# Ledger of designs, part 81: peptides against a protein of PDB entry 5VZU

Target 1, 271 residues: chain A of PDB entry 5VZU
Amino acid sequence: GRTLEDIFHEHMQELILMKFIYTSQYDNCLTYRRIYLPPSRPDDLIKPGLFKGTYGSHGLEIVMLSFHGRRARGTKITGDPNIPAGQQTVEIDLRHRIQLPDLENQRNFNELSRIVLEVRERVRQEQQEGGHEAGEGRGRQGPRESQPSPAQPRAEAPSKGPDGTPGEDGGEPGDAVAAAEQPAQCGQGQPFVLPVGVSSRNEDYPRTCRMCFYGTGLIAGHGFTSPERTPGVFILFDEDRFGFVWLELKSFSLYSRVQATFRNADAPSPQ

## One batch from the design tools (peptide; made by RFdiffusion4, then SolubleMPNN)

Design b2_p15_8_s4 (from b2_p15_8, 8 letters changed)
Fold by OpenDDE base, seed 2:
Structure b2_p15_8_s4 (fold): chain B 271 residues (1-271), chain A 15 residues (1-15)
Amino acid sequence: as target 1 above (271 residues)
Amino acid sequence: MDEVLKEMTEIFNPP
């Protein structure tokens, strides 16, 4: 029978062949697009820019990380046989923080799955509610013909008098110390480990993360067939490293900042 | 759905 190694080698050869066919077919029609680095904003979670990652058996990918208010996006700079360049490989909702449990419970894939699916359901509910408010708000702009209501005369209502009784009762202000939810200490990284059964091609991933967020990853068949968004976790390690856990694929992708300086890569100032 | 997820699972978790 074929060994697992034979199957792996055949699959890798197929991916290389597909990549070669795609690149060679596009050689006749390579649209070179200038890539501009997104401008950095003060409210950006980290500096936007180019990150290199490993994408399963596809090997090295380049992703542009950009921030769009409370959303982050990873856009493929390198295409693959499944997902062409310019597609949003990851979309991150920075409103929906994932709180990782302790290291013991982080090893449990079912616990991570539970947490992510609960957040997915909240995101779905918020999208449904916001869709209803946007629908109802458009229905009420019937033209209020402002008929000029006639000036009814000012009836002088009389000056009722002064009675001044000073009742003192000094009710103690019960200090309802609203426990100010301590702003989650943005500074101390938490211990991080991948769940058991999540594949990582890079075992040398950071063992401490700053924060995690709910997100979705794009998957597709060969030739970008049946593209869909699957749930995942964006993990910020530091200024130069992030990860994405593909929940349904049980896979982890590590992304590291491209330290190369690009001349003339700044976006033209919006005129 | 199931075919794409299977294909992607094989790509991300090769044997």
Scores: peptide ipSAE 0.022, ipTM 0.647, DockQ to the pose 0.618
Fold by OpenDDE base, seed 4:
Structure b2_p15_8_s4 (fold): chain B 271 residues (1-271), chain A 15 residues (1-15)
Amino acid sequence: as target 1 above (271 residues)
Amino acid sequence: MDEVLKEMTEIFNPP
C-alpha cells in the first residue's frame, strides 16, 4: 500500500510538475493586466488592499481584499493550478457574524462546525426567500383597460350621540426594562485558538481576534474543474491581518497586509 | 464533490 510519505511525495512531485508546466508554458506569452487598489469607504471593516497569504503546498499567494456593502471579497491576484487569478477565493457575509465560544469550546471542531452550519442554513433560507420576491415582481402588466369608474352616491349617514362616562383606572405600565444590547465593544479582541484538527502552516497566528464572519471559500480540481463553495469562517485579527478557516478542509489560511506603498495604484475616478 | 474535496484536503493538509 502507499505510505503517507509516498502520497506526500507523489503530491509534491505533481505540484512541482504542474508549477513547472505552467511557468514553462507562460514563458512565451505573458499577458499583463493593470490592477487598481479598491477605493476605501468609511463603512469598510478595514482598509481594502493587497494581502499575502499561504495555503497548503502552493506557498505564497496574493489576494485583493475588497468591500461591497455587507459583503467582503478576497480575489486571487496570483493564480494556482486549481484556482486561476481573478477568481474570488473567499466571499464573506458581513451580515452573519460568527460568535466564537470561550477558549475551551473553541478547541472543539464540532462546536465550530455546528455554529458555522447553523449560519449556513440561515444564509440559504434568506437566499431562497429573496429569490422568490425577485421572481414574483415581474408579474403581468396587462393593459389596464380604463373601465370608467361608476359614480356611486354620497349617502349622508347620521350624527349619533353623546354619552360620557369617565372611568379612571390608572394601571401603571410596568417598565419592561429593555435589556440594552451592550454595544459590541468594537475594540477588545477576544481570545482565539484554532480547533483541534484544523491545520495551520503558520503556527504564529494571532491569539486574539476582533470579530468573525461567515464566509465561503472557493475550491476546485486542477484546471479549475468542478468549482464549488465550501463554508468557512473569516477571522479579523487586526487592520493588517485576517484568517480564513476552511471548515470542510479543516485548514486555516493566514493573510497579512502587503505593506508596500504603490504609487499610481488608485483606481481612476469614475468619470 | 467528494473527489475535489479529497484533492483539496490533500493540498491543504498534506500528510
Scores: peptide ipSAE 0.035, ipTM 0.719, DockQ to the pose 0.583
Fold by OpenDDE base, seed 1:
Structure b2_p15_8_s4 (fold): chain B 271 residues (1-271), chain A 15 residues (1-15)
Amino acid sequence: as target 1 above (271 residues)
Amino acid sequence: MDEVLKEMTEIFNPP
């Protein structure tokens, strides 16, 4: 039978061949599109821009991170044999925070999987409920006949009425010890570790994260065949680094800000 | 689903 090594070797040969075919076919017609940096907003989770990511065997990819209200998007600037440039590689729902457990329970992939799948189900329910309200409103434009009825004016006026009284009763409110929700200390990142069995090409990932969100990643076969979205976790480490856990792939991608300054990369102001 | 997930698993988790 084919070994995992044989399958990997065949797959790597296909990836190299596809890369060669792509690079060789470009000799005839290159379509250039200008890339503009996304505008930054005050409410953006971090500054939008270019990030370099690692996707398993594909190596280094460039992704544009942008914010769209309660959503963040990672758009491929570099294509690969599976997913062309311009595709949205990750979509992050900033409404759905993932609360990571303690460091011991973070090592458990099944615990992370449970948490993510519970959030996925909530997102699915919210999408179904929001779809029903948009459907019913369009029905009854009945032809309202134009009847012209007239003007009349009248005015009056006044009256005041009065008093009623004060009743006392003084029931003692029982001392409900409000469990002081410890104010989530806005500044301290939580300890972070990848679950056991989640592969990372780079073991040098941040061991502290600021916050996590539910998201989906795009996967496809070679030539962008059968594209689908898989559940995952967006992990914000700092202003310049984020990660994505591909839950079904059991993989982690680290993204780091591209520190290069681009002249004239700002979008023209909408006139 | 299963074929793409398998292929992508091989891409992301090379042996």
Scores: peptide ipSAE 0.074, ipTM 0.762, DockQ to the pose 0.586
Fold by OpenDDE base, seed 5:
Structure b2_p15_8_s4 (fold): chain B 271 residues (1-271), chain A 15 residues (1-15)
Amino acid sequence: as target 1 above (271 residues)
Amino acid sequence: MDEVLKEMTEIFNPP
């Protein structure tokens, strides 16, 4: 039978061949599009910009990180055989913070999986509820046809009864003091370790993280076939580094800011 | 497991 190694070698040969086909197509007809760096906003989690990352066997890739209110997006600047350039490789929901457990429990993939899947279910419920409110509001402007008709009048009547009395019992509702989630101190990094069985190409990932958020990653077959969103965790390490844990793929991608200065990379001011 | 998830698992978790 084919070994996993044989399958991997065949797949790597296909990836290399596809990468060669893509790169050789670039020699014949290059359409250059200028990439503008997104302007920084005060509410941005970190400075937006270009990050270099690694996706498993694909090697070095460039992603543009941008912020859109309560969402962050990683857009592929470099494509691969599965996902072309311009696709949103990661979408981050900045409303849904992931709280990592202690360092011992962070090693447990099943614990991370539980936490992420619970958040995924909340996100799904919120999307269903918000979809219903948007649907019901449009229905009721039926045309008021002005039918005119006229008439009449009457009349009666009266009846009375009765009495029943006043029982008091003032049961005090016990104030269940909702334990105010202490705003997790935005400044001190927590110890970070990848779960056992999560593949990282680089063992030199940061061992402290500032915060984590729920997100989804894009996966697809070769040639962008059957593209789907898989759940994951965005991990902010610092101003220049973030990671993404691909939960279903059991993999980790590390992204580091491109420190190169680009002349004229600023977006034109909206005139 | 979806075929894409299988393929991507092989890509992201090289032996």
Scores: peptide ipSAE 0.063, ipTM 0.756, DockQ to the pose 0.501

## One batch from the design tools (peptide; made by RFdiffusion4, then SolubleMPNN)

Design b2_p16_1_s1 (from b2_p16_1, 5 letters changed)
Fold by OpenDDE base, seed 4:
Structure b2_p16_1_s1 (fold): chain B 271 residues (1-271), chain A 16 residues (1-16)
Amino acid sequence: as target 1 above (271 residues)
Amino acid sequence: SREEKLEELRRLFNPP
């Protein structure tokens, strides 16, 4: 019977062949698009820019990280046989921070899975509620033909008087114990380890993380067939490194900033 | 199936 190794080898041969076919087809029809670096904003979690990612067998890919209010996006600059260039390989919800457990419990894949799936359910609920508000708001702009009803001068009803009894109702100020949001100690990295059974191409990932967020990764079959979003975790390590845990794939992708200064890579000022 | 696709992707992302 075919071994798992035989199946993997055949699949790698198919991927190489597909890459070769695509490359050979594109040699005659390369459309070059200029890529601009996103402008940095004060509220950006890190400086936006180009990152090199590792996707197991796909090799080295380039992703543009950009910030869009409460969302971050990783856009493929390099395509692969499954996901073409220009697609959002990762979408990060910066509203939904993931708190990692202690280092011992971080090794438990089922614990990480539980945490991520709970956040996914909250995101789905928020999307359903926000969809209803957007639906109801559009329904009320029926054109009320404001027939100009004639201005009948409604009479000045009289000024009833000033009776000023100051009721002393001494409502006790309920001590709203403002739960002091402990200032996010932005400086102390949490110890980080991948769950058991999550593969990394390299064991050399950062062992401390600053913040984690809920996100979704884009997955598709060859030729971008049946594209869908799969849940995952965005892990910010530092200013130049982030990761993504593909929960359903049990995979980790490490992204590192491209340490190159590009001249004239800034977006043209909107004229 | 979706699971067959996920298993194919697992093999891609997780080379032996």
Scores: peptide ipSAE 0.486, ipTM 0.940, DockQ to the pose 0.564
Fold by OpenDDE base, seed 2:
Structure b2_p16_1_s1 (fold): chain B 271 residues (1-271), chain A 16 residues (1-16)
Amino acid sequence: as target 1 above (271 residues)
Amino acid sequence: SREEKLEELRRLFNPP
């Protein structure tokens, strides 16, 4: 029978062959584009820039992280056989924070899956409601001459009676001290561990995270066939490191800042 | 199918 090793070797040979075919196809049509680093803004979660990430067998990829108000984007600088360069590999919704449970419950993949899918449903509802408000604002300019429908006389429903039983009991309203939601101190790191059954290429990932957000990753077949968004979690570790949990793929990608300084890589100032 | 594609991607992302 095929061993797991035989299947792995066949699959790696296919990936190498695909990479070679795509590279050789592009060698006939090489388009060079200048990449500009996005300008940093004061409200950016971290400094935007180039990050190196790992995608299991795909190896090393370069992603540009940029901020767009309440959204962050990871744009592929390196393409692969599935997702071309210039595609948004990850899209992060900075409105929808993921609250991780304690370390014991963080090991439960089903708990993380529940939390992410609940947030995905909220995002879907907000998109539907915002679509309705934009739709209703265009429709109301028709002068509906509301003809005054005649006031039909409300029949007098009868005054049923009197019974007055007096029961006293003065139960003191226990002051439900609204537990003041301690403002989640945006600066304290939370202990972090991957769920059981989430694969990481390296077990050497940060064991403390600052914040987590709902996001989506882009997945496709070879040649960018049937592209779709899959739910995941963006994990901010520090100024130079973030992760993405691919929920449906049960995979974790770690991204680290590229420390190289590029001359003349700044975006031209908007004139 | 979508599930066959996800399984192929799982093998890519989670090599044995």
Scores: peptide ipSAE 0.450, ipTM 0.932, DockQ to the pose 0.616
Fold by OpenDDE base, seed 3:
Structure b2_p16_1_s1 (fold): chain B 271 residues (1-271), chain A 16 residues (1-16)
Amino acid sequence: as target 1 above (271 residues)
Amino acid sequence: SREEKLEELRRLFNPP
């Protein structure tokens, strides 16, 4: 019978063959495009830049992390047989924070799945509601027939008198119990562990995380066939490390900052 | 199928 090892070797041979086909087809027609680092902004969750990540058997990949208001984006700098360079491998919604449970319940994949799918449904509802408001607002530009309404004379409305009764209704300002927004503990990371059955290439991932957000990852077949977005969790560990949990794939990708200093990598000033 | 693609991707992302 085929062993798990035989199946793995067959898939690795296919992946190597696909990498070889893609490289060899372009050997005569290489287009070079300069990549610029995004400028850092004060509101950026971490410094934007190049990160090295792993996608299981695909190996090491380079992703550009950038911030776009309330969204973060991971853009592939390296392509693979499934997803070409320039595609958005991850899109993060910085409006939708994921609250991880305690360390014991973090081991439960079904609990993480529930939390992520509830947030996905909220994001879907918000997109539907925002689509309806944008749709109804465009429909009421019926042709304003420019009927020249005749200039009816301004009737001088009479000066109502000065009746100055100072009603002292001292409505006691009801103590709006300011629900003490528990200061978002922006400083102390929470204990972090992967759920049971989520695979990582390396067990040497950070065991403490700062923040988690809802996001989507891009998945496709070989040759970028049937591309779709799959739900996941962006995990910020520190200034130089983040992770992505691919929920449907039961996989974890760790991304680490490329520490190389690039000369002349800044975007040209907008002309 | 979608499930076949997901299972292929699971094998690639989660090597034994």
Scores: peptide ipSAE 0.480, ipTM 0.940, DockQ to the pose 0.560
Fold by OpenDDE base, seed 1:
Structure b2_p16_1_s1 (fold): chain B 271 residues (1-271), chain A 16 residues (1-16)
Amino acid sequence: as target 1 above (271 residues)
Amino acid sequence: SREEKLEELRRLFNPP
């Protein structure tokens, strides 16, 4: 029978061959576009820029991280046989922070799945509600020709002051159980571990994270067939490292900042 | 199918 090693080698050969075929098909009709680094803003979660991501058998890919208000985006700089360059490989919703459980419960994949799917449903509800408000607002600006209605004098309606006795409704003080907002320990990173059954190409990932957010990853078949978004978790480790847990794929991608300084990589100021 | 695509991607992302 084929060994797991044989299957892996055959699959790697297929990926290499596909990459070669795609590259060779474009050889006569290449359009070159300069890539500029996104401008940094003070409110950006980390400095935007180029990151090298690890994707199992795909190896090392380059992604541009950028911030767009309450969203972050990972845009592919390198394409693969499934997802071409210029696609948003990850889209992060910075409105929806994920709170990881304790370290013991972080090993439970079903617990992470529950948390992510609950946030996914909230995101879906907010999208439905926001779609309704945007629809109703456009209909009512018919031009009301405000004909100047004449100033009729307001008659002085009289002062009757009935002496209503205060009923002593002794409302028991309902014990407002002050949900002790555990002060979000803003400064100390949380211990981090991958759930059991989530694969990482490199076991040397950061064991402490700063914060997590709900996000979606782009998945497709070969040749960008049937592209869809799958739920996941963006994990910020530090200024130079983030991860993405692909929930349905049971995979973890680690992204590390490209430390190379690029000359003339800043976007030209719009003239 | 969607599940066949997910299984192929699982194999890609999670090499043995």
Scores: peptide ipSAE 0.491, ipTM 0.942, DockQ to the pose 0.611

Design b2_p16_1_s2 (from b2_p16_1, 5 letters changed)
Fold by OpenDDE base, seed 1:
Structure b2_p16_1_s2 (fold): chain B 271 residues (1-271), chain A 16 residues (1-16)
Amino acid sequence: as target 1 above (271 residues)
Amino acid sequence: SREEKLEELRKLFNPP
């Protein structure tokens, strides 16, 4: 039978060969574009910039993290045989925070799956509701031709009176127990562990996280065939590290900031 | 199929 090592070597050989074929086919048709670092904003969750990500057998990839209001994006700087450069490998919804369970329940993949899928359904509902509001708003700008409708005198319709019946309806005040939102302790990272059956290329991932958000990852076949979004979890560890749990792939990608300083990497101010 | 694509991607993302 094939060993696990044989399977790994064959798969790595295929990826290297595909990378070579793609690079060789485009050698005479390469358009180089300068990459600029995104401008930093005060409200950005962390400083935007270049991160090195780990993707199992793909090895080390470079992504640009950027913030767009209530969304974060990881854009591929390096392409692979499945997903070309310039694609949004991850899209994070900063409106949908994921609360991880305790450390014992974090080992349960089905619990994480439940939490993520519940948030996915909320995101779908909000998209359906927001789609209806955007549809109704465009219809009402018909040109109101100002026809000068004449001032007809409204008549003084009359006085009728009396009756005073005192109906006693003693509606009991339903005690709406305001669930006191315990203030999430803003300062200390929570313990973090990958669920059982989620693979990481490196077991040396941070064992504490600051916060998690719902997100989607881009997946495709070779040559960017049948691209789709798959649900996942963005995990902020610190200022220089984040992760993404690919729920359907049972995989974890760790992203670490590229510490290199680039001269003239800032976007030119829009003139 | 979609599941076949996911399985091939699982092999890519989860090396043995």
Scores: peptide ipSAE 0.487, ipTM 0.942, DockQ to the pose 0.619
Fold by OpenDDE base, seed 4:
Structure b2_p16_1_s2 (fold): chain B 271 residues (1-271), chain A 16 residues (1-16)
Amino acid sequence: as target 1 above (271 residues)
Amino acid sequence: SREEKLEELRKLFNPP
């Protein structure tokens, strides 16, 4: 029978061939698009920008991380034979934090799967509820043929006079003890380990994480066939590193900030 | 099938 190694070699040959076909087909029609770095916002979880990631055998990929209110997005800058450039490889829901268990229970893939699938069901319920509110609001714009009632000239009613003395009622400002929001102690990161059976291309991943969120990854067949979203976990390690656990793929992608400084990469100010 | 696609992607993401 075909070994896993034989299948991997056949698949790698196909990927190399597809990369070659795509590059060769585009050699005559390379469209260069300028990429701008997204502006940083004060509410951004980390500085947006370019990250290098690994997708198993695809090798090194470049992803742009950007923030969009309660969502983060990883956009492919480099394409692969499955997912072309410009696609949203990861979409992160910043409303749905994932709490990882203790380090012992983090080794259990079924426990991580349970946690992620419970959050996925909540996200699905919220989407159904929000879809109903948006549906009911659109139905009631029946065409009110509001006949143009003629603009009767409203007469200039006269200037009433001045004198109302402001009463000085000196209501004591109740000391709202501003509960000093203890500066969110830049919390000692939680110990982190991949579940058993989740593959990482490099075993050298951060062993401490700051926070995790529910997200979805984009998966497709070769030539972007049957694209779909698969559930996963976005893991923030630090300002320059994040990961994504592809739950159904049992894979981990590590993303590290591109340290190269680009001149003139800032988005033009919206005029 | 979807599962066949996932299995091919598993091999791709998790090279031996």
Scores: peptide ipSAE 0.483, ipTM 0.940, DockQ to the pose 0.547
Fold by OpenDDE base, seed 2:
Structure b2_p16_1_s2 (fold): chain B 271 residues (1-271), chain A 16 residues (1-16)
Amino acid sequence: as target 1 above (271 residues)
Amino acid sequence: SREEKLEELRKLFNPP
């Protein structure tokens, strides 16, 4: 039978060959595009910029993180055999925070899967409702003057009677202790661990996270065939590190800020 | 199939 080592070598040879074929195909038509760093905004979750990520067997990838109101985007700066450069590898919905359970329940992949799929369903419902409001706004044909249909005389249905006794049951108003909304402690990170069966290239990931959000990752076959979005979790660790859990792939990608300063990389000011 | 594609991608993301 094929050993796991044989399968790994065959797969790595295929990836290297694919990378070589794609590089050689593009060598005949190299397009150079200048990349600008997005301007920082006060409301940005962290400073936007370049991040280096680990992507399983694809190795090192560079993504641009940018903020667009209530959405964040990871744009590929480096392409791979599946997804070309300039594609949005991750899209994050900053409206839909993922609440991670306690550290014990974070080890349960099925619990994380449940939480993410519930949020995915809410996002789909909101997209359908927002699509309906945009559709109904075009359908106001002018008020057809509804001719006043004649007021049919409301028949006086009769005055049934009397007597139900005043039972004084003085049920004490149980003080509904308003569960004090624990002020969202924006400042204290929570303990973080990957679920059992989620693969990480390195076990050296941050064991504390600030917050998590629902997101989608882009997946495709070789040559960008059948591209689709798969559900995942964006994990903010700190100002310079974030992760993405690929739920269907049971994989974790860690992204770290590129500390290199680039001269003349700032976006031109909108004139 | 979609599941075959996901299994190929799992091998890419989760090398042995």
Scores: peptide ipSAE 0.450, ipTM 0.933, DockQ to the pose 0.590
Fold by OpenDDE base, seed 3:
Order: C-alpha cells, then sequence, then structure tokens
Structure b2_p16_1_s2 (fold): chain B 271 residues (1-271), chain A 16 residues (1-16)
C-alpha cells in the first residue's frame, strides 16, 4: 500500500514541478517592482516590516507586515504555486481580540475553534448592520424640489415670566462603580501551547504570547484557483515574532522578523 | 471540491 512517506514524496514532487513550471513560464517576462518598507507609526502593534514564515512543505516565505488603523495585513513578497506574490496571505482584525483559555484548555482544539467561530459570527453581524445603515442613508436623497414656501411672518411669541423655583433635587450621584478595566497587563506573556492536532513545522515556538486577535488567511488551489478566506488566530509573541493558527488546516505558521537592515528601502515621502 | 482543496492544503501545510 502507499506509505505516508510515498504520499509525501509524490506531493513534494508535484510541488517542485509546479514551482519549476511557474518559474520557467515567466522567464521571458520578469517584471521587477521595488518594495518599500512601510513607515512605522506610534500606534502600530509592533514595528512593521519583513518577516520570514513557514507554510509546511512550501518552505520559507517572505511576508510584509503592515498596519492599517484597526487592521493588520501580511502581504506575500514571495509567491507559491497556490498564492502569487502581492496577495494578502493574512488579514488581522485588531478590534477583535481573542482571549485564550488556561493552558489545559488551550490543548483543546474544539475550544479554540468555538472561541474563533463566535468572534467570526460577531464580525459578520457588524458587517451586515454597517451595510444596512450605509444602504438606507443613500436612498432618501430623492430630489425634493423645494418649492419656495412663502415667508409667513414670525409672530412674536410673548415672553413668559421667570418663575425659577430651584428645586434642590439632590439626586445622589449613584456611584457608577466604573468596573476598573483591569489595566491590560502589558507585562508578562500568557502561557501558550498549540492545541492537540495542530501541526507546527518547528516545535521551537514561543511558549508565551502577549496578545491574540481574530484573523483570516488566504487559501487557494494551484494556479490561484477558487481563492477564499479561512478563519484563524493571529498570535503576537514579541516585537520580532508572531504566529498564525489556520483552524481549518489545523496548521501553525511561525513568522520571524528579517533582521537584515535595508538601505534606501524607506518609501519616498509623498510629494 | 472545496473539501478536496482543503485536504490537499492540509497535506501541504502538515507534511508527515
Amino acid sequence: as target 1 above (271 residues)
Amino acid sequence: SREEKLEELRKLFNPP
């Protein structure tokens, strides 16, 4: 029977062949585009820049991390047979933080899936509600031909008198115990472990995380066929490392900052 | 199919 090793070898041969075909077909029409590093902003979750990530058998890929208000984006700098360069491999919604459970419950893949799917449903509801408000607001600008109604004279309504009895209703300010938002402990990272059945190509991932957010990953067949967004978890480990959990793929990708300093890689100032 | 695509992607992302 086919061994797991035979299946892996057949699949790796197909992937290598596809990489070769894509490289060879465009050999005569290489368009070079300069890539600029995004400017760092004070409100950026971490410094934007180039990260090296792993996508299982695809091996090492380069992504650009950038921040766009309440969204972060991972843009592919390197393409693969499924997803070409310039595509957004990950989109992170920085409005939707994911709270990880305790370390024992983090091992439960179904619990993580529940938490992420509940956040996905909230994001869908917010998109539907915001779509309805934008739709209703455009419909009412029918051209009301404002016929000039004639200026009826302002009758001077008489000045009723000043009987200002100050009722001293000393409404006790109900102590709205502002539930002290426990200051988001910016300090010690939460213990982190991958769920059982989530594969990592490298077992040497950080065992503590700072923050997690809802995100979506891009998936497609070979030749960018039937591209779609799949739910996942963005995990911030530190200033130089983040992860993405692909729920439907049961996979984890680790991204590490490219430590190379690039001269003249800053975007030209907008003229 | 979508499930066939997901299964091929699982093999790619989760090599043995």
Scores: peptide ipSAE 0.481, ipTM 0.940, DockQ to the pose 0.612

